# Peptides against a protein of PDB entry 6RGO, part 47

Target 1, 392 residues: chain A of PDB entry 6RGO
Amino acid sequence: MALKLLGFNQDATCFSVISSNKGVTIYNCDPFGKCFELEKSTSNDEELDFLVEMLFSTSLIAVVDKTIGASKRKKLKIVNTKRKATICELTFPHEIMDVIMNRKIICVVLKSDQIFVYDISCMKLLRTIDVRGEKLKSTSKFRNSEAVGDIGVRVSLSTDNNSILCYSSYSKSDKENAPLNDIVVFDALKCIQINVLPAVHQSNIVCIACSPDGMLMATASEKGTIIRVFKTIDTENDEPILVNEFRRGSRPSRISEMKFNHDNTLLACVGESDTIHIFALPVTTTEADANEDDTLQQSSHSLSSSINGLQYISKGLANRFGKIIVSKIPTQSQQRHVAYIKIPENAKYRIGFPKDTTNTIHICGEDGNYLVYSIPRNEVGPCTLVKSNTFD

## One batch from the design tools (peptide)

Design b1_p17_2 (made by RFdiffusion4)
Fold by OpenDDE base, seed 1:
Structure b1_p17_2 (fold): chain B 392 residues (1-392), chain A 17 residues (1-17)
Amino acid sequence: as target 1 above (392 residues)
Amino acid sequence: SDEELAEEIIEQLEEQS
């Protein structure tokens, strides 16, 4: 049977899949098993396509039927999984491309490059963000969306209550073909733009991950060779703070998903390559905890490779060919993965980090495998398989 | 809990529908 992965929920306690014969199935990770099933409403041999976003492991889900011909691609359904009932329906002017939520906010991304921000508690519209409308004031030509392929606005939302929304935006270049290579950081609760990170890549951003606390953001372009990690809120001299630059690989490969773990110590990425990469983030010791005197001499051989956190103040070298504001970190200072998982070629995988075990990663594949891996702490190498389950 | 919050949200949305 053809499986299509929808992904993990916010805490990796559940994952969602589309089965061609059954419709949407939600699996619980531990204990492993089916927790919800949404039967296909159509008898048609059409390829099923859905968006499903869960509120953690709860009975509240958002569902979009994206199946061709279903005429539902513009409808968001809020579903009570315990009752198997739709409790709210919203209809949008354009096709829904993505849905993301936390305990406070639902964000709905449309094919029109609009983001609708809702208060989840009452489904009240707080804000419509028009990512194109800011550009249209400069250039009247609607690009026919057909010519731009799979390139749309990407979003990520913090899983905490601060509700930091990161989204890709068009650069202010007068070129009709401006890439989606800016990032906007938005307070989704207050409906205020906090920060703008201009030209974080040379090409369109295709993947964004916000940290659970909203303090960090990872970005990848269409090239998928470099991942950049920025501070979301903090700026230095009104310039974006680049925390890390990771090299996934030397060959171009699309990154489909990135996730931070719950303590911001790890960043994982997955995509079209045969390898999930896991990167270590420097623990930002907040200077505040330096005062507790507790003398416990545990000789942790900190591999203090003194990565001097050269805060490369991205002195915007206005190079002659346009304001690339992000100073290229020298290729020698680009960090590699600390761990990896090999996955089958051509199998799409999704990733999630469980809350309780910061050195564990959950993965699931369109091959019907749900796998739990342990991430090595002290060495660069493969992750160790801890648990495996199969689904259909 | 997250489930209690979801139940409160569900109840509020059911009353508004």
Scores: peptide ipSAE 0.602, ipTM 0.953, DockQ to the pose 0.884
Fold by OpenDDE base, seed 2:
Structure b1_p17_2 (fold): chain B 392 residues (1-392), chain A 17 residues (1-17)
Amino acid sequence: as target 1 above (392 residues)
Amino acid sequence: SDEELAEEIIEQLEEQS
């Protein structure tokens, strides 16, 4: 049977798949089992395509039927899984490309490069962000949206209640072909732009991950060779702070997904390569005001030795023209993965980090495997398989 | 809980429909 992965929920307690014969199935990770099914409404041999976004492990899901020929590609359905009922339906002017949510916000990304931000509690529209309209203010020509293939606005939302939205935007270059290589950081609750990170890659951004707390953001371009991690809110001398630059590989390969773990100590990436890469992040000691007294023995698990090469490249060379030249970290000083998972060739995988265990990663494949791995903390090496389940 | 929040959201959305 052909499986298509929809991915994990926010805390990796559930994952969603499309089965060609069954429709949409949601699986619980622990205990492993089917928790919901949306049956195929049509007997046609059409390839099923859906977006499904789940509110954590709850009965609330957002669903978009993207099946070719379906008039439903512009419709968002909010579904109660306990009742198997649609409780709200929204229709958009353009095809829905992505849906993301947390406890406060739903963001809907359209093929028009628009982001609709809703209050989840009442489905009230808070903001329409027109990423193309911002470009048109800088560049007079509408690119016909039809000719730009698999390149659109990418989004990521913090899983906390602060609701930090990171999205790709068009650079203010006078070139007719401005890439989607800027990032905007947006407070989705207050509807305020917090920060803009210009030209974070040379080519279009195809993958973004926000940390659960919204304080970090990871970006990858269509080349997928370098991953950059930035602070979202904090700036140094009004310039974006580059925290890390990671090398996934020397060969171009698309990254489809990135995720931070719950404590912002790990970043995982997956895509078209045979390898999931896991990178270690520096522990940002927030200087919590050390009021002297409480001798809480923080067991500093010193990830000691190999992270000596963290040059904080805090000093972006501000070129006189306001272009932040992200200094290319010399290829020799680019950090590699600390851990990896080998996956079958040609199988698409999705990744998730569970909240309760910062040293584990959940993965699922279009090969019908759900796998739990332990991540080594003290050595560079392969992850260890802890649990395996199959689905159809 | 997240489930209680989802139930409250579901109730509010069902009343608006």
Scores: peptide ipSAE 0.580, ipTM 0.949, DockQ to the pose 0.887
Fold by OpenDDE base, seed 5:
Structure b1_p17_2 (fold): chain B 392 residues (1-392), chain A 17 residues (1-17)
Amino acid sequence: as target 1 above (392 residues)
Amino acid sequence: SDEELAEEIIEQLEEQS
């Protein structure tokens, strides 16, 4: 059977798949098993396509039927999985490209480059963000959306209640073909723009990940060779703070997904390559107040790889429009992975970090494998397989 | 809990429909 992966939920307790014969299936990770099935409502001969976004491990899911020829590609359904009933249906003017949620907010991304932000508790529209309209006020030419293929607005939302939304935006360029290489940081609850990171890549951004707390953001371009990690809110001299620049590889390869672990110590990436890469982030020691005296010299020689954070303030090249282009960190200052997982060639995989085990990663493949790996702490090397299950 | 929150949201959305 052809399987299509939809992904893990926010805390990697569940994942969803499309089966050509069954429709949508949701699996629980531990104990491993089917927890929900949505039967296909379409003819047997159509290739099934869906968006499914889960509210953690709860009975609330958002579903979009994207099947070709279906009049449903503009409809968001909120479904109670316990009752197997649609409790709310929203219709949009354009095709839904993405849906993301947390405990407070649902964001709906349209093919029109619009983001609709809703309060999940009442499905009240809080904001419509017109990513193209902000550009069109400066440049009267509609890009024909047909010619750009798989390039659209990318979004990521913090899994916490702060509801930090990061999205890709068009650079202010006099070029008719300005790339989606700016990032906007948005408070989705207050409906306020917090920050703008101009020209974080030279080409379109194709993948974004927000940290669970919304304090960090990872970005990758169409090349997928370099991943950049920024602070979302903080700025230095009105410039974006580049925390890390990671090298995934030397060859171009599309990154499909990135995720932070729960404590912001690890960033994983997956895509078209035979390798899941896991990168270590510098532990920002919050200066815990240097209060009391307790002398316990437990000499845990943490491998202080003294990555002296040479804050290479990447001197943003101010372009002719006063926008800073984030310069590439010198190749010598680019960090490599600390851990990796080998996956089958041409197999699509998705990744998730469980909340309670920061050194564990969940992965699932279109090959029907659900795998749990342990991440090495003190060495650079392969992850160790801890658990394996199969699904169909 | 997350499930109690989902149940509250479901009830509110069912009453609005």
Scores: peptide ipSAE 0.600, ipTM 0.952, DockQ to the pose 0.891
Fold by OpenDDE base, seed 3:
Structure b1_p17_2 (fold): chain B 392 residues (1-392), chain A 17 residues (1-17)
Amino acid sequence: as target 1 above (392 residues)
Amino acid sequence: SDEELAEEIIEQLEEQS
């Protein structure tokens, strides 16, 4: 059967798939099994396409039927899975491209490069973000829908109650084809722009991940060779907003998903390559006042010794126009993965980090595999398979 | 719990519908 992966929920306790014969199925990870099915309403041999966002392990889901020919691509449904009932329906002026949620908000991304931010508790509209801005309304002929590939506004939301929304925005370049290479950091509850990171890549951003606490953000361009990690908030201390650069590979490859683990110590990425890459983030040792005395030589061979080459990128000279020049980190200071998982080259995979086990990763494939891996702590190497299940 | 929160949200949305 053809499977299409929708992904894991926020805490990787569930994942969603589209089965060509059944419709949408939600699986529980532990104990492994089906927890919900949304039956196919039409007997037509049309390729099913859906967006499904689950609120953690709960009975609340958001669903968009994106199936071709369906007038429903502009409709968001809030569904109670216990009752199998639609509670709320919202209709948008444009096709829905993405839906993300946490305990406080739901964000709806439209093909028009608009983000609608709602209070989830009452479905009240808090903000409409127009990423194109007012100037482009006059001159933007609709990008001819055919030739502009899957380049749209990308979003990521913190899974905590801080509700930090990171989204890609158009560079202020006078070029008609300005790349989506800026990042905006937005407080979705207060509806305040916190930060703007200009030109974080040379090409369009195609993947964004926000940390669970909203303090970090990872970005990848359409090249997918370099992943950058940024602080979302400017610290008063002259600390660089660019925390890390990771090298996924030398060859271009699309990254489809990135995730932080729950404690911000790991960043995983997956995409069109045969490899899931896991990167270690430097533990920001808050200098707790370690008083002098206890000389316990615990020879923790911390992998910190290879990090010594991160010259603190001094705050790129804010030229008189406030452009943060992301100084090119020398290619020698680009860290590689600390762990990896080999996957079939032709199988799309999704990734999730469970909350309770920071060194465990959940993955699922369009090949019908749900796999749990242990991440090595002290060595660079392959992850170890701990559990496997199959789904259809 | 997250399920209790979801039930509260569901109840509030059902009352508004």
Scores: peptide ipSAE 0.597, ipTM 0.951, DockQ to the pose 0.892

Design b1_p17_2_s1 (made by RFdiffusion4, then SolubleMPNN; from b1_p17_2, 9 letters changed)
Fold by OpenDDE base, seed 5:
Order: sequence, then C-alpha cells, then structure tokens
Structure b1_p17_2_s1 (fold): chain B 392 residues (1-392), chain A 17 residues (1-17)
Amino acid sequence: as target 1 above (392 residues)
Amino acid sequence: SLEKEAEEIEKKLLELK
C-alpha cells in the first residue's frame, strides 16, 4: 500500500501516517503500536492527503483534509482521538498549507501567505500575520499555483511555553519575484516581533527548525547544501548572530525536515538524499555555573575541536540596495556532520528526537520502517541501529 | 500532566460551542 508520512510529534513519542486504504494512522513509538486510526470519510478512490498536528502524546490533534475535490482544505478540525469526536472546527478564507502546535499556541499557515496565531486554550485569534504585507496585496497575482506547489511561507514553533515562532518572509526588494529569504522571529504569546534576519539565504527558504527552547533557529534554502544556525533573540551590533554553518553536501538536494534535540546539542536533517545528517552544536557554556570548585580532573578529552571563535566577520555585503546579505562562512570553516544514517534512495523519511535520550534519534519511512538509532558521542561515523519495527 | 491540560483545553473548547 502507498504510505505517506506526516511526521513525529514534538517529543517523538508518536508519529502519524496516511495509509491509502485506512486513512490517518497514529503510532506510538514505545511501546510500538497503532494507537489511533481515522477512517477515510470518502468512498472515492481519490489519493488521500491530510495535515495532522499532534499535541504531544495527548488525545488532541489538529486535522486538515487536503484530499483533492474535498471542500475541506480550508477547515481545521480539533479532534479528540479517544472519543473520536470533533471538538472544534475553524474555516479559513484560503487553503491551509501547514499547522504547527505547542501547549499554548496553534499557528495556521494559509496559501495566501498569512499566518493565523491562536491561543489553543480558547481558540482565540491572537494575531493574523500577513507575510506579503499591505503593499503586495495590490500586485500579488496569485503565483500560478501549479508550478510553485512547494514555495510558500515556512514556519517553526518552539515546543516550550515561550512559543517562539520563526517564519520565512519576503525580502523588501521592489522586484515582483522577491525571494522568501528573510526570517522573522515572533513571540506568539505576546504577539511581538522580536527579530528580523534579512537575506539568510540567496534563494527561498524551504526548511526552518526552531530549537525546543526557541533560542536557536536552523534554516535551509532550495539548494539544501548549507544549513545556517542563528540565535533567535540576540543580535551583535544590530546584526544576526550566526552560530553555525553546516555543509550537508556538495550536490543540491532538498531538505524536507530539520530538528534540534532537546538540549540544543544536535541538529538533524533529512530530505531527498540517501543520508540523514546529524551535526553537533557548540555547547554554549553559560558562565553562570563556574562557582563549584570541584577539581575532579576527569581528563575526558572531549574532542572540543577548538572551534576557535571564527569571528563571523559579518562583512555585510550591503548590496547596492543597502540590504545586508548574510555573508557565507568560508567553505573551509563549514562544519560537516558528526553522525549519519543511510536510508533507501528515494524513500521519504521523517525524524524526531525523544526528550529523555538526547543521543537517540527516531526515524520513520514511507517504506514502513520505524527505526531507533543511537548517535555516537566521541567519534564521527554512522549511527547504530538499536530498535526496528514495521508498520503498514 | 499534558493529558490533563488537553482535557482542560477540550472542556473550554466545548463550553464555547
């Protein structure tokens, strides 16, 4: 049967899939097993398409039926999985492209490049973010939706209660074809813009990941060769702080998903390539805990590769239009993966980091494999398979 | 617990109908 992966929940305790014959299925990761099934509401042989966003491992999910011909592509349903009941239904003016959730906030991304921010506790609209802004309303011919199926506003939300929302925005170029290459950092609870990172890539941003605490953000463009990690809130001299620049590969390949682990020490990426890449982040030693004098010389030669603070000389190449383009770190200073997983060619995989085991990664494939890998700490190499399960 | 918070959310959302 054709499986379509929807992804893991926020803490990688569950994942969701579309089965052509069964509809939406949710699996529990440990113990492994089917925990919920949403039956196909239509008898038609139409290819099923859904958005499903889980509220962690709870009985609450957000569902959008995106099936072709369904008048439901503009409807968000909040469903209780235990009761199999629709609790709330919201209708939007445009097709829903994405839904992201934490304990406080639901963000709904529309095909109109609007983000609707809701308080989950009452489904009150807190903010409508118009990513095109008022000036572009007059001239935005709807990009003919057929050829541009994959270029839209990308979002990521912190899984914590701080509810830091990162989204891609159009660069303020007077060009009709401005790329989605700016990032906005937004406090979704206070409804305040915290930061703007201009021109973080040369082309459209196609993948964003926010750290669980909202302090870091990873970005990738359509090229998918370079991943950039920024601080979300802090700036140096009114410029964005680039923490890391990772090289996924030399060949262009789309990145479909990125995730931080729960302690911000690892960043994983997956996409169209045969390899999941895992990158190490520098541990920001917060200087605060320096007071405990305990001289235990455990000579753990952590391979602290002296990431000499390559001062990101933000040679802001002010283009002729006064826009700061984030300078590329010299290719020699681009970090590689510390670990990897080989996956079947052309298999779509999703990734998740469990909360309690920062050196473990969960992956699932449209091939029906659910796999748990251990990430090596002290060596660069392949991850070790710890557990394998199959689903249909 | 997260499930209790989900039950409280559900309760509030049902009271708004």
Scores: peptide ipSAE 0.538, ipTM 0.938, DockQ to the pose 0.908
Fold by OpenDDE base, seed 2:
Structure b1_p17_2_s1 (fold): chain B 392 residues (1-392), chain A 17 residues (1-17)
Amino acid sequence: as target 1 above (392 residues)
Amino acid sequence: SLEKEAEEIEKKLLELK
């Protein structure tokens, strides 16, 4: 049967898939099993396409029917999975490209490069973000959607209540074909722009991940060779703080998904390659814990990985035009993965980090495998398979 | 709980119909 992966929920307790015969199915991770099915409304041999965004493990989901020929590509439905009932329906002026949510906010990304931000509690529109801005509206020939890699606005939302929204934006260039290589950090609750990270890659950003707390953001371009991690809110001398630069590989390969674990110690990435890569992040010791005198000698074996001094040459080469060029970390200072998972060639996989186990990763494949891996802490190497299940 | 919060959201969204 042809499976299409939709992904994990925010805490990796559930994942969603499209089965060609059944429609949308949601699986629970533990205990493993089918928890919901949305039956196929059409008897036609049309390739099913859906967006499904879950509100964690609750009965609430957002659903968009994206099936070809469906008049429903502009409709967002909020569905109760237990009652199998549509609670509300929103209609948009353009096709829905993505939907993300947390406990407070729903963000809807349109083919028009607009982001609609809603208060989930009442479906009140808080903000419409026009990523193209007023000037670029005139020249937007809708690129014919038949080209393999339609570069659209990418978004990621913090899973916490702070609701930090990171999105890709067009670089301020007078060129008609400005790349989507800027990042905007936005408080989705207050509807305020917090930060702008200019030109974080040389080409369009195709993947963004926000940390669960919204304090970190990872970015990857179309090349998928380098992943950059930034602070979202904090700045140093009004400049963006680059925390890490990771090398996934030397060969171009698209990254489809990245995720942080719940304590911001790990970043995973998956895409068109045969390998899921897991990177270690530096533990930001918040200075706050320095004052409580409590003598518990837990021998933190500091992995003294010789962080040979990354002299952050924060020499912002302010180019004459005020563009902050994110200084490329020297190729020698680019960190590799600390762990990896081999996946079947040509199988699409999705990733999730469970909340309760910071060294465990959940993965699922279009091959019908749901796999749980343990991540090694003290060595660079393969992850260990802990649990395996199959779905159809 | 998350489920109670989802039930409260559902209730409010149904009152808007």
Scores: peptide ipSAE 0.523, ipTM 0.934, DockQ to the pose 0.953
Fold by OpenDDE base, seed 3:
Structure b1_p17_2_s1 (fold): chain B 392 residues (1-392), chain A 17 residues (1-17)
Amino acid sequence: as target 1 above (392 residues)
Amino acid sequence: SLEKEAEEIEKKLLELK
């Protein structure tokens, strides 16, 4: 039977799949088992397509029936899984491309490159973000969306209550075919733009991950060879916004999903390749837990070595070139994965990090495998399989 | 708990119908 993976929830406690015969099924990860099933409403041999976004492991899900020919592709349903009841319905002017949520916010991405931001507690529209902006309304010949169906606005939302929304935006370059290679950082609660990261890749961004706390984001382009990690907020310290650049591989391969673990120490990526890559992030020691106590007076003499010579490169030229964010990481500093998982060729996988175990990763495949791996801490190498289950 | 928050969300969403 053809399985289609929808993905893990925010904390990897559940995952959702489409079965051609059963419709949408949600599995609990621990204990492993079916927790919800949405029966196929139509007897037609049409390929089922759905968006399902879970509110963690709660009874609330957002559902969009994206099945071809379905009149429902513009309709978001909030469903109680325990009651199997539709709590509310929202209808949009365009097809829904993506839905993302946390405890506070639900974001709906439309085929029109619009992001609708809602307060989940009352489904009040907080903001409509038009990613094309006012200038592009005149030249919006809808690119024939059949062949370019994969290039659209990408979004990621922090899983915490800060509700940091990262989305891909069109570069302001005067080119008619501006790539989706800018990132906007947006406070979804306050409806304030926090930051703009211009030209983070040379080509369209196809994958974005926000950290659970919203302090970091990861981006990958259509090439999928380089992953970049950025701070979402400019720190007052002259610290580079680009904190890491990772090499996934030398061969182009699409990245379909990236995830941070819950403590921002790991970034995983999955896609069309036979390998899930896991990268280590530098632990930013927040100096906060320096307990005041040990007053040991060691009088280390100030060796005043007078390194004189770094010339004043004049402040004046920095203003004209928009913040060249990418230039600070030398190509020699491209870090490789610290861990990996081999997956079957041509099997689509999804990834999730559980909250309680920072060194484990949950994966599920369209091959019907749910797998839990242990990530090595002190060595570069393969992850160890800890648990396996099958689903159908 | 997150489930209680979900129940409160559900309650509010049902009151909006």
Scores: peptide ipSAE 0.531, ipTM 0.936, DockQ to the pose 0.944
Fold by OpenDDE base, seed 1:
Structure b1_p17_2_s1 (fold): chain B 392 residues (1-392), chain A 17 residues (1-17)
Amino acid sequence: as target 1 above (392 residues)
Amino acid sequence: SLEKEAEEIEKKLLELK
């Protein structure tokens, strides 16, 4: 059967898939089993396409049916999985490209590069973000939909109640073909722009991950060779703070998904490559807990990765070419993965971090495998398979 | 609980119809 992965929920307790014969299926991770099915409404041999965003492990999901007719692709349904009932339906002016939610907010991304921000508790529209801005309204040259491939506004939302929304935006270059290489950090609750990270990559951003607490974000471009991690809110001299630069590989390969673990110590990435990469983040000791004197001498050999303070050499050479404002971390300072998982070639995988086990990763494949891996703590190497299940 | 929050959301969304 053809499976299409939709992904894990916010805490990796469930994942969703499209089965060509069954429709949408949601699986519980532990105990492993099918917990919901949305049956195919039509006998047509049309390839099933859905967006499903879960509200954690609750009975609430957001569903977009992309299979049948242009009208359904513009409809968001809030569904109770236990009752199999549509609670709410919203219709948008354009096709829905993505849906993301937490306990407070639903964000709906449209093909028009608009983000609709809703209060989930009442489905009140809080904000419409037009990522193209007013200037591009006059140039009604719809980029021919054929040649502008899989490039659109990317979003990520913090899973906490702070509801930090990170989204890709067009560079302020007056060029009709400005890349989606800026990031905007937005407080989705207050509807305030917090930060703008200009030109974080040279090409379009194709993947964004926000940390669960909204304090960090990871970005990858179409090249997928470098992953950058930034602070979301904090700035230094009104400049973005680059925390990490990771090298996934030397060969270009698209990254489809990135996730932080729940304590911001790990970042995983998956995509078109045969390898899931897991990177270690430096534990940002918030200076606040430095006061408790507890003398427990346990000689944890902290791998003193010399945090050579990335002195932002603000070389004020505003030279004419659209230079990445973010100083390139020297290639020697680019960290590699600390762990990896080999996956079948041509199988799409999705990733999730469970809340209770910071050194565990959940993965699922279009090959029908749900796999749980243990991440090595003290060595660079392969993850260890702990549990496997199959689904259809 | 998360499920209770979801039930409260559902209730409010049904009252808005």
Scores: peptide ipSAE 0.535, ipTM 0.935, DockQ to the pose 0.903

